Peptides against a protein of PDB entry 4XPM. Designs and how they scored, part 24

Target 1, 160 residues: chain A of PDB entry 4XPM
Amino acid sequence: VMLHSKNVKGFLENTLKPYDLHSVDFKTSSLQSSMIITATNGGILSYATSNNDVPKNSINEINSVNNLKMMSLLIKDKWSEDENDTEEQHSNSCYPVEIDSFKTKIYTYEMEDLHTCVAQIPNSDLLLLFIAEGSFPYGLLVIKIERAMRELTDLFGYKL
Target 2, 67 residues: chain B of PDB entry 4XPM
Amino acid sequence: DIKGTIAFDTHGNVIESTGVGSQRIEDIGDLSKVTLDAEGFAQVQGDSLLVHLYKRNDITLAVYTSA

## One batch from the design tools (peptide; aimed at target 2 Q43 I59)

Design b2_p16_2_s2 (made by RFdiffusion4, then SolubleMPNN; from b2_p16_2, 8 letters changed)
Fold by OpenDDE base, seed 1:
Structure b2_p16_2_s2 (fold): chain B 160 residues (1-160), chain C 67 residues (1-67), chain A 16 residues (1-16)
Amino acid sequence: as target 1 above (160 residues)
Amino acid sequence: as target 2 above (67 residues)
Amino acid sequence: SLDEFIKEGLEAIKKR
């Protein structure tokens, strides 16, 4: 069973929604971007962005997509390096997690003034990537991406 | 009377913050070292405020109060 | 959930 591209897109769009707590007066901004990229080359398979005010096929849209491509590549490179670095895997920026008996790692990365979080979809050649404003707490971002990955079981084991 | 809150994980990263807690993120370093009782609770004096700690499932909630 | 945890914590603290 594979998740269709349209379903993935819709899923990613849903992840953009802000996290709103009701027990305390706390609400985040929307994620700037949510992507599924290849672990091999950082290629974007699917993405969603909160900046939807850009006209389609405009130069601004192209620039926005290119920016996402650049960010995805940079994050993939950093992720790849960290996957081969024991020290980085034991830093406070790395969260080992287990989902349905599959082990994976969640990494948080500062990118300019943005807070990013990336994780390999269990047993797959895919990475899930969240990009948020600097005001979005890393601890919450980790929780968010973990919960999201739990909903992507159809992509577990996906190989390119 | 709650003046603010901080929730943080075992890595010391913020999950949420409100009120005065948003201005005391640096407290996490010390708060994470506090020994909790069997129920996962502790109280510590932080600056001019009392800090109530509750930890469960690897998340710590810090609540700042005047008393 | 996270919200439930916070609620639980707040209640626990209130009882102390």
Scores: peptide ipSAE 0.776, ipTM 0.952, DockQ to the pose 0.855
OpenDDE base, seeds 2, 3, 4, 5: peptide ipSAE 0.776, 0.775, 0.775, 0.775; ipTM 0.952, 0.952, 0.952, 0.952

Design b2_p16_2_s3 (made by RFdiffusion4, then SolubleMPNN; from b2_p16_2, 7 letters changed)
Fold by OpenDDE base, seed 2:
Structure b2_p16_2_s3 (fold): chain B 160 residues (1-160), chain C 67 residues (1-67), chain A 16 residues (1-16)
Amino acid sequence: as target 1 above (160 residues)
Amino acid sequence: as target 2 above (67 residues)
Amino acid sequence: SLDEFIREMLEAIRKR
């Protein structure tokens, strides 16, 4: 059963939640944004943002959406380049992972003061993208997106 | 008494940091090179603090203590 | 969970 749009939106909203590691009294901020975008052109299919206080249809909302579009496109471009670059795939910014016998890669990208992480949903034309504040550790961000990816099995193999 | 912690992955990226560990992120470079015993443990003395290392499932936890 | 995993690691260190 494929995830419906509302289900995907809800899923992404849930990924915004911060990590709270009580064992060591460590807590992160919420993700700034979580998106599913196309690997082909970086188009946003679904997104969630922690900045929901912006009035709808306001200039600020438009600006925020435009910013997300720009970031998604930029990250998609970087991802595309790295997917065709063996050297980049062996850098510390690339995490090869296997989920249920499907291989994919997680990339971390610094974007200005933000920490981002992107991964191709296995065997699909879709990318999962997390955008966090600079205080969000990359190692944890990678863990977060990997575990989130494991919950998107319905999208494995999805082709546009 | 734990003074701080750092958890990091095999790429040297931070997973979490607390206490004095938050101020010693640069230690990861050296800590990642420490030879662990057969059970994944090691201890490193540095800067008046003892660092207890334990690696399991590609995660290394460093615990800083006074002794 | 990650938190539980870290907790286990802490306990392992404490026992050492």
Scores: peptide ipSAE 0.803, ipTM 0.957, DockQ to the pose 0.928
OpenDDE base, seeds 1, 3, 4, 5: peptide ipSAE 0.803, 0.802, 0.803, 0.802; ipTM 0.957, 0.957, 0.957, 0.957

Design b2_p16_2_s4 (made by RFdiffusion4, then SolubleMPNN; from b2_p16_2, 8 letters changed)
Fold by OpenDDE base, seed 2:
Structure b2_p16_2_s4 (fold): chain B 160 residues (1-160), chain C 67 residues (1-67), chain A 16 residues (1-16)
Amino acid sequence: as target 1 above (160 residues)
Amino acid sequence: as target 2 above (67 residues)
Amino acid sequence: SLDEFIKEGLEAIRKR
């Protein structure tokens, strides 16, 4: 099944759901935002946010979207820098992973009080970006984004 | 009885925490340095609690108990 | 899964 734009949006919306363990009494908050952005410009191709209480086309919505655009650009820039920095790639903020024989990296970044992680969709010009509250553990965030990427095989190798 | 848990990865980042574990995230630094036995287990006395460690597949589970 | 791992760990620890 090919992943269409509407399917991508739905996929991202699903990633917002909190992680609920049953072996122990542990449940996270929902992700604040989930995005697919371009690795080249940090442009948002698709996004989902938990802040759906803002009226459509309101000034608050515009500000919220603008904030996402700003964050995506900042994170893209940081990612780009790290991808060109061997030392950063070996820091505790970088998780090398292999998905279906494709190698990629997951980076964790603290953005003010938010916990974020970003990963290049294997062999693509796209980045998957999760933004969560500070209460969302980084280790779990990494696991979450890795598992999410495994569901985006249709985007593997996507070039702009 | 289990008083809490912490699961963390090889980078020292938290995966989950419950109970007293949520208040002892700083323990990860020391717990990550503990030598595990061949089966991936260890026990560490921490404060008034006993910490049981189990590591498998690069994830460490710390379980806090009274004994 | 993570949940399965935790369950496994809890059980393993209990048996020690």
Scores: peptide ipSAE 0.779, ipTM 0.953, DockQ to the pose 0.896
OpenDDE base, seeds 1, 3, 4, 5: peptide ipSAE 0.778, 0.777, 0.778, 0.778; ipTM 0.953, 0.953, 0.953, 0.953

Design b2_p16_3 (made by RFdiffusion4)
Pose (drawn by RFdiffusion4):
Structure b2_p16_3 (pose): chain A 143 residues (1-50, 63-86, 92-160), chain B 67 residues (1-67), chain P 16 residues (1-16)
Amino acid sequence: VMLHSKNVKGFLENTLKPYDLHSVDFKTSSLQSSMIITATNGGILSYATSNSVNNLKMMSLLIKDKWSEDENDTNSCYPVEIDSFKTKIYTYEMEDLHTCVAQIPNSDLLLLFIAEGSFPYGLLVIKIERAMRELTDLFGYKL
Amino acid sequence: as target 2 above (67 residues)
Amino acid sequence: WKNELKNLYNELMSEI
């Protein structure tokens, strides 16, 4: 099994969109970036930006390790269930940036959102949890 | 009139804020400790501003008005 | 005030 590079890239581009509420006068900026990376090496499989390529590689590996350390050391952590599949959503403050990371269930892949510091964490967590519901094709993807 | 809002989750993280809500994010620590009535409502205040609380689906909404 | 607050909550959550 392999990834359909163009469609995953399109998916990540779609995850970039900001929230724009009218019920209250509230709107976020769009995500800084959205990436799928390996849980093993932190290597980037696909990404979308709304800063530079060099900067994404560094952040990705860093969040991969932070996630790896938290995932087995006996911030915020949200246990989630999707169609009886379990995963966890972590938030990490990356300098002035807000990030959410979660393992795609039973996969060797992580989904990572990078947003500005003004993007509320609780909202970033909801965005990534719903986005993961669209990634059933990637559940169980093994390297 | 509504002077502001804050919505926050069970971890106390913000989902959205407007008005004086964005200036009073620190209120969440106290607000999250408020025990709501049987229907999910409460009213509390730190100062001249009245905070109306409603919680459902693990999301608390606080709206700020005058008392 | 409770009905108004609840309606505001439902509207907000629908846009979330």

Design b2_p16_3_s1 (made by RFdiffusion4, then SolubleMPNN; from b2_p16_3, 8 letters changed)
Fold by OpenDDE base, seed 1:
Structure b2_p16_3_s1 (fold): chain B 160 residues (1-160), chain C 67 residues (1-67), chain A 16 residues (1-16)
Amino acid sequence: as target 1 above (160 residues)
Amino acid sequence: as target 2 above (67 residues)
Amino acid sequence: MKEELKELFEKLLAEI
């Protein structure tokens, strides 16, 4: 089954939902944004944002989109550097993981006051990127993106 | 009675924190070094609180109690 | 206490 653009957008929108851990009475905020970007240029193929209160076609919307483009490019560049740096791959900011016999890595990056994590979709030219508030714990963010990638099997091996 | 909790991964990153645990994130460094028994449990005496530890699948849960 | 802690852990694990 092929994943259509609308299906991808809907998937990303669903990843925005916050955690509500009733077992320990812990809650998070919604993700600020969720994106699929190219590993080559950091171009955004699809994205979702919790900032839905911004009027369409407004200057604020344009600024928001531009900010996402900037962040995606910066994170892509950092990811690319780390993928070519053995030392960085052994830091606490790198989580090697295996999903359905495919190996990938999850990286955590602090961007100003935001918490971000990025991971290459297994054997693909695509990256999954989560951006959250600083109150969102990194350990939980890593778990979240790992669980999300397990639902993106249709994109495994996707080449541009 | 539980006074708080911290859950953290093998990288020392927080998964969740509640109650007094939210104010003791710095404890993770020491808690991560505690030797667990064969079932994955341990207890650590803190200042005024007792910390109960359970680890499985690279996740450690710390529960703070008065005794 | 161990059993209670394990139960809490399993509940947490089911939610994350």
Scores: peptide ipSAE 0.794, ipTM 0.956, DockQ to the pose 0.927
OpenDDE base, seeds 2, 3, 4, 5: peptide ipSAE 0.794, 0.793, 0.793, 0.793; ipTM 0.956, 0.956, 0.956, 0.956; seed 4 fails the geometry check

Design b2_p16_3_s2 (made by RFdiffusion4, then SolubleMPNN; from b2_p16_3, 8 letters changed)
Fold by OpenDDE base, seed 1:
Structure b2_p16_3_s2 (fold): chain B 160 residues (1-160), chain C 67 residues (1-67), chain A 16 residues (1-16)
Amino acid sequence: as target 1 above (160 residues)
Amino acid sequence: as target 2 above (67 residues)
Amino acid sequence: MKEELKALFEKLLAEI
């Protein structure tokens, strides 16, 4: 199935859903944001947010979008630096993973009081980015983004 | 009787925590170093709780019990 | 306890 822009948006919206673990008495909040951004300049190609009560064209909407743009740029820059830093790639904040025959890395970054996780979509110029509240455990966030990437095979190898 | 749980990955990052486990996140450092048996199990005596460990696929589950 | 722990792990693994 081809992933069109509308399908990507819907996919990202679906990733916002919280974990509700019934095996143990544990549940998370929804992701604050889920984004696909360019690895080149951190531009947002698609995004979803859990905050849907902001009126369209309101100053609050503008501020929230601007904040996402800033965060995406900052995270892209950090990611770029780490991709060129062997030491950072061996830190606890880096998870090498393999999906099918493709290798990629998942990075966790603390952004103020938020927990973020970013990963290059395999062999592509795109990054998948999750932003969660500080209460969202990093280990679970990593698992979430890894499994999400497994559903984005249509974007593997995508070049800008 | 389970008093709480912690699940964590090989980086020491939490996957989930419940009950007393939520208040014992600092235990991960020591728990991650525990030698497991051939089946992936171990038991560690804590302060007043017994910790039961099971690890598979780079995920460790710690279950806290009174005994 | 081992069997119970393993069972719990399996359930957790299925959910994450």
Scores: peptide ipSAE 0.795, ipTM 0.956, DockQ to the pose 0.936
OpenDDE base, seeds 2, 3, 4, 5: peptide ipSAE 0.795, 0.795, 0.794, 0.795; ipTM 0.956, 0.956, 0.956, 0.956

Design b2_p16_3_s3 (made by RFdiffusion4, then SolubleMPNN; from b2_p16_3, 8 letters changed)
Fold by OpenDDE base, seed 2:
Structure b2_p16_3_s3 (fold): chain B 160 residues (1-160), chain C 67 residues (1-67), chain A 16 residues (1-16)
Amino acid sequence: as target 1 above (160 residues)
Amino acid sequence: as target 2 above (67 residues)
Amino acid sequence: MKEELKELFDKLLAEI
């Protein structure tokens, strides 16, 4: 199975789903947004959002998209900065992970009242970005993005 | 009888919290420093509750009980 | 309690 642009969109939409942990009776909200962006410019290649109540082509939609673009760029910049800072890579906000022999890092960033998590898709020019409400715990968000990234093997090694 | 739970990772970040655990997130700092036995278990008396700890694969589960 | 805790952990792990 190959991930095409349409499949990527669907994949991101699926990542929006909340956790419902029956073992301990814990539930999360849905992710606010899920995105694949370029590591070079922070450009959005694909995205999904839980804000489905905004009419298409409305001013509110434009503002929402613009907000996503802004956050994407900001997080990309922070990620780029951290990737060039060994101390930041050893902070509690950085999770080194290995997926199928590929090494990458997951970063958590507080963005105003939102919890965000970003990770470079292994050996690629792409970043996977999750944006959640502040009630979404970081530890679980990290696990979520790691699990999701494991499903994006088709994008491993993708270069622009 | 379980009064609540906290699960957290090695960075001290919450994975989940329920019941009284949701009100005791600050306990993670101390719980993360508890010495576990060879099987990954420990018990800590906290306030009026007993905290049962189990750690495996970089995840710690804390279960709060009355006894 | 240890077995119960381990079981709970396993269930949790399976869900995350």
Scores: peptide ipSAE 0.796, ipTM 0.956, DockQ to the pose 0.917
OpenDDE base, seeds 1, 3, 4, 5: peptide ipSAE 0.796, 0.795, 0.796, 0.796; ipTM 0.956, 0.956, 0.956, 0.956

Design b2_p16_3_s4 (made by RFdiffusion4, then SolubleMPNN; from b2_p16_3, 9 letters changed)
Fold by OpenDDE base, seed 1:
Structure b2_p16_3_s4 (fold): chain B 160 residues (1-160), chain C 67 residues (1-67), chain A 16 residues (1-16)
Amino acid sequence: as target 1 above (160 residues)
Amino acid sequence: as target 2 above (67 residues)
Amino acid sequence: MKEKLKKLFEELLKEL
């Protein structure tokens, strides 16, 4: 079973929502971007971005999409390297997790002033990628992406 | 009575921080080494503030108070 | 304080 592209896009858009922790009076910004990309070449299959005030087909939109493509590729490359590096897999930047008996890893990466995290959708050729501002704490970002991954069961085992 | 909070995971990464806690992220290194009791609690005196710790399910919550 | 802390923790967990 595969999620329809429209459903995936809507899902990613929903992940952009900020945290508002009333219990401790802590708030985050919205995610800058949320993407599903290929683990093979970092190609973007679906994405959502905040601050969608850019006119469609404008140069600014094209530039923003190109920037996402660049970031996607860079993060995919880093992820690929880490998946082949045992030391990196035991660093504080790697979170082994288990979802419905499927094992995967969540990696956190700092890209310039941005906080990012990426995780392979269990047993699939796909990666889920969150990009946030530097003020978004990594621990919370990891929790966020783990929760999101649990909602993508239809993509578990998806092969290109 | 609460002056601030820090929540952090087992990797020492911040989940949330508020009040004085947001200015004391560097405390996580020491707080993560504190021995907790059987119920997951501890208290640590830090400067003029008392830090109350509670850990469960790989999340540690630190609450800063004056007493 | 322990009970208060535990309660706060539980509330936080519900929001994560």
Scores: peptide ipSAE 0.784, ipTM 0.956, DockQ to the pose 0.926
OpenDDE base, seeds 2, 3, 4, 5: peptide ipSAE 0.784, 0.784, 0.784, 0.784; ipTM 0.956, 0.956, 0.956, 0.956

Design b2_p16_4 (made by RFdiffusion4)
Pose (drawn by RFdiffusion4):
Structure b2_p16_4 (pose): chain A 143 residues (1-50, 63-86, 92-160), chain B 67 residues (1-67), chain P 16 residues (1-16)
Amino acid sequence: VMLHSKNVKGFLENTLKPYDLHSVDFKTSSLQSSMIITATNGGILSYATSNSVNNLKMMSLLIKDKWSEDENDTNSCYPVEIDSFKTKIYTYEMEDLHTCVAQIPNSDLLLLFIAEGSFPYGLLVIKIERAMRELTDLFGYKL
Amino acid sequence: as target 2 above (67 residues)
Amino acid sequence: MDDFISEMLDEIDKKY
């Protein structure tokens, strides 16, 4: 099994969109970046930006390790269930940036959202949890 | 009139904020400790501003008005 | 999310 590079890239581009509420006068900026990376090496499989390529590689590996350390050391952590599949959503403050990371269930891949410091964490968590519901094709993807 | 809002989750993280809500994010620590009535409502205040609380689906909405 | 927040505001208006 392999990834359909163009469609995954299109998916990540779609996850970039900001929230724009009218019930209250509230709107976020769009995500700074959205990436799918390996849980193993932190290597980037696909990404989308709304800052540079060099900068994304560094942050990806960093969050991969931070996530790796938290995932087996016996911030915020949200246990989630999607169609009886389990994963965890972590938030990490990366300098002045807000980030969310979660392992795509039973896969060797992580989904990573990078937003500005003004993007509320609780909202970022909801955005990534719903986005993961669209990634059933990637559940169980093994390297 | 409504002077501001804050919505926050069970971890106390913010989902959205407007008005004086964005200036009072620190209120969440106290607000999250408020025990709501049987229907999910409460009213509390730190100062001249009245905070109306309603919680459903693990999301608390606080709206700020005058008392 | 907009609809959800609107519904929560409607419940607060009805109550208070």

Design b2_p16_4_s1 (made by RFdiffusion4, then SolubleMPNN; from b2_p16_4, 8 letters changed)
Fold by OpenDDE base, seed 2:
Structure b2_p16_4_s1 (fold): chain B 160 residues (1-160), chain C 67 residues (1-67), chain A 16 residues (1-16)
Amino acid sequence: as target 1 above (160 residues)
Amino acid sequence: as target 2 above (67 residues)
Amino acid sequence: LDKFIQEGLEAIKKKF
């Protein structure tokens, strides 16, 4: 099974779904956006957004996409900075994780009113990026992105 | 008689919150410092409510009850 | 996670 471009898009769309617990009465909002971007330039390779009310090719859509591009670039820059900063890697905003013997880090970043989470897909030039509303708990966001990365084994080691 | 819950990670970040727990996120700072017994349990008084703690696999569950 | 929460709730119930 190979994860093709269309499969990646579908995968990201699935990550948008809210987290719904049943043991307790807890349910999140949907993620605002989910993206795979390049670690080198912050370029968006694939993305999904819950903002489906914007007509295609509309000015609003363009603005929305541009906003995603801007956020992806900003987060990539912050990630790059942190990856070169030992102290930042030991902050509470950094979660070292190991997936199938591959080590990576999950970072949480507050972007205005949004909660974001980014992680390098193990040994790859790609980053997985979640953007959620401020009501989405960071701890859960971290769990969500970790589990999502575990489903992206086809992208492990991907180099541009 | 559960009044609410908070689950949080070792970084003090919320995983989930319900009921009164949703209004007591600030408790995490203190709750994270509570010494647990050998089985990962503790009980502390939080305002007018009791807070029952259970930690396993780096996740702490706090359950708020009246008693 | 949901399983953990459920197990935790039960564990707490038994403990206290």
Scores: peptide ipSAE 0.743, ipTM 0.950, DockQ to the pose 0.896
OpenDDE base, seeds 1, 3, 4, 5: peptide ipSAE 0.743, 0.742, 0.742, 0.742; ipTM 0.950, 0.949, 0.950, 0.950

Design b2_p16_4_s2 (made by RFdiffusion4, then SolubleMPNN; from b2_p16_4, 9 letters changed)
Fold by OpenDDE base, seed 1:
Structure b2_p16_4_s2 (fold): chain B 160 residues (1-160), chain C 67 residues (1-67), chain A 16 residues (1-16)
Amino acid sequence: as target 1 above (160 residues)
Amino acid sequence: as target 2 above (67 residues)
Amino acid sequence: LDKELAEMLEAIKKKF
């Protein structure tokens, strides 16, 4: 069973929502982007962005999509490198996690002024990628992506 | 009287910060090394603030107070 | 998470 592309898109859109921690009076911005990309080539299978003000087929839209493509590729490359680097896997930017019976890793990456977080969807050829503003704490971003992945069980084990 | 908070994970990464805690992120290094009691609590003196610590399920919450 | 933090905060308030 696999989620339809529309359902995945809707899921990603929902992940954009900020955290509002009323108990401690802390609130984040929305994620800038949320993506599912291929672990092989960094190709974008689905994505959502907070900026919906860009007209369709406009130059700005093209540029934004191109930027996402570039970021996805760069992050995929870094992820690939880290997956083959024991030292990086033991850094404070790598979080081994287990969802159900599946193990995966969450990585945090600084990209310019943005905070990003990426994780392989368990046993799959897919990566879930969050891109946030620099004000979004990494620890919270990790929690966010872990909990999001728990909702993507239909994609566990997906192979290209 | 709470002056601020910091919540951080086992990697020392911030989960949230508020008030004076937002200006004391560097404290995490020391706070993460504090020995907690059997219930997961500790109280430590900061620069001019008292820090109340509580860890549960890999989250440590630090609450800054004047005393 | 907010609920968890709320509980932790209350626990601290009760402890100290």
Scores: peptide ipSAE 0.800, ipTM 0.956, DockQ to the pose 0.904
OpenDDE base, seeds 2, 3, 4, 5: peptide ipSAE 0.800, 0.800, 0.800, 0.800; ipTM 0.955, 0.955, 0.955, 0.955

Design b2_p16_4_s3 (made by RFdiffusion4, then SolubleMPNN; from b2_p16_4, 10 letters changed)
Fold by OpenDDE base, seed 1:
Structure b2_p16_4_s3 (fold): chain B 160 residues (1-160), chain C 67 residues (1-67), chain A 16 residues (1-16)
Amino acid sequence: as target 1 above (160 residues)
Amino acid sequence: as target 2 above (67 residues)
Amino acid sequence: LDEFIKEGLEAIKERF
C-alpha cells in the first residue's frame, strides 16, 4: 500500500506541532519545516512549513520554497558524505536506530541558527528531514523524527 | 523543592530543560560520567544545589533541588 | 517521553 501525496502532506503537517510536556513546564516551538526528499539529488517530494501566513504565489512564498530547496540539497549532500564516512557515523551527531527490524541512521546538523535532523526512511531512496529553531533540543528532535518514521511504514523500501 | 530539570540522551544531547537546568546545560558533560547505582540513581553536588539523577532506557533525568 | 519524566520525578521523590 502506497501513501497518497495528500496523505503524506497531511502527515508532515502534523509533525510540525510543538512538543508539549505536562509533567514539567516544557513546550517547544513548532517545527519550521518537515520534508520528504530524495536521497539521490535532494529533490523535495513533499513538505510542510509553519509559515502558512505567506500569501500563495507571492514572492515571499517563492523565496521560502527556494530556501527549502537549498537547505534540502545542502543537508542531502552532508548526509551523503557522512554515509560514506565511518568517523562521522561514530560521532555524537549520528544515531543508529532500528525500526521494525530495519536499520537506519538519524543525523543532526546545525544549519546556521537552525537545528535540523535527517534520516533515511528504511531501505528507501527517501529521507525525512526536520528543521527547527535553535531552541529546539537535538535530543528531542531525534526522538521526534524516530517516532515519525515509525508511522511511515508504507514508504519503507520505496525505490525511485 | 525542584529548582529545575534536565533530561538528556546517551549522546549528551538535551531532550528537555526547565528552570535552573536550562542555565546549566554544560553540566551534562559531568553528569553523564556519574556512576549510577543498581537502580539507576545518583546524587551529586552542584554549586549550591543538589542534582538527583535517574536513568532508564538510555535517558537520564537530572533534578536540581536546594536539598 | 512525558511518562518517563513523570516516572523519573516520582522515582527520585521516593528515592531521596
Scores: peptide ipSAE 0.748, ipTM 0.950, DockQ to the pose 0.904
OpenDDE base, seeds 2, 3, 4, 5: peptide ipSAE 0.748, 0.747, 0.748, 0.747; ipTM 0.950, 0.950, 0.950, 0.950

Design b2_p16_4_s4 (made by RFdiffusion4, then SolubleMPNN; from b2_p16_4, 10 letters changed)
Fold by OpenDDE base, seed 2:
Structure b2_p16_4_s4 (fold): chain B 160 residues (1-160), chain C 67 residues (1-67), chain A 16 residues (1-16)
Amino acid sequence: as target 1 above (160 residues)
Amino acid sequence: as target 2 above (67 residues)
Amino acid sequence: LDEFIAEGLAAIRERF
């Protein structure tokens, strides 16, 4: 089944949901944002945010979107640097993973007080980006984004 | 009785934490260095609590108890 | 993940 824009948006919205464990009393907050961006320019192709309290078309909404744009650009730049840095690829902030025989990397980045992680969708020009509160554990964030990428097989190999 | 838990990955990053574990994230540095037995278990005394370790599939679970 | 946590808790209970 082809993954259309609406489907992608809905998918990203679903990734916002908190992680709730039952074996122990542990539940995260919702992700602040979830995005698919271009690896080339950091342009946002699709996004979802948990902050729905801002009126549509308001100045506050514009500021919120602009903030996402800024973060996506900054993270893309950092990702690009790390992809060209062998040392960074071997740091504890980089998780090499293999999904359906496709190799990719998950990077974790601290953005002010936020926890973020980003990964190239395998063999594509696209990045999946999660932004969470500082209370969201990095290890869990990595697991979350890996599992999310496994559901985006339709985007594997996507080239701009 | 369990006083708390920490689960962490091979990078030392937290996966989950509960109870007293949430206040002892700094323990991961030392816990990650503990030698486990053949079955993936270890027990470490930390302050007034015991820490029980179980590792499998590159995830370590630390369980804090009073005894 | 939750399954692992449950497994670990059970295993620890049995081991110690």
Scores: peptide ipSAE 0.756, ipTM 0.951, DockQ to the pose 0.901
OpenDDE base, seeds 1, 3, 4, 5: peptide ipSAE 0.756, 0.755, 0.756, 0.755; ipTM 0.951, 0.950, 0.951, 0.950

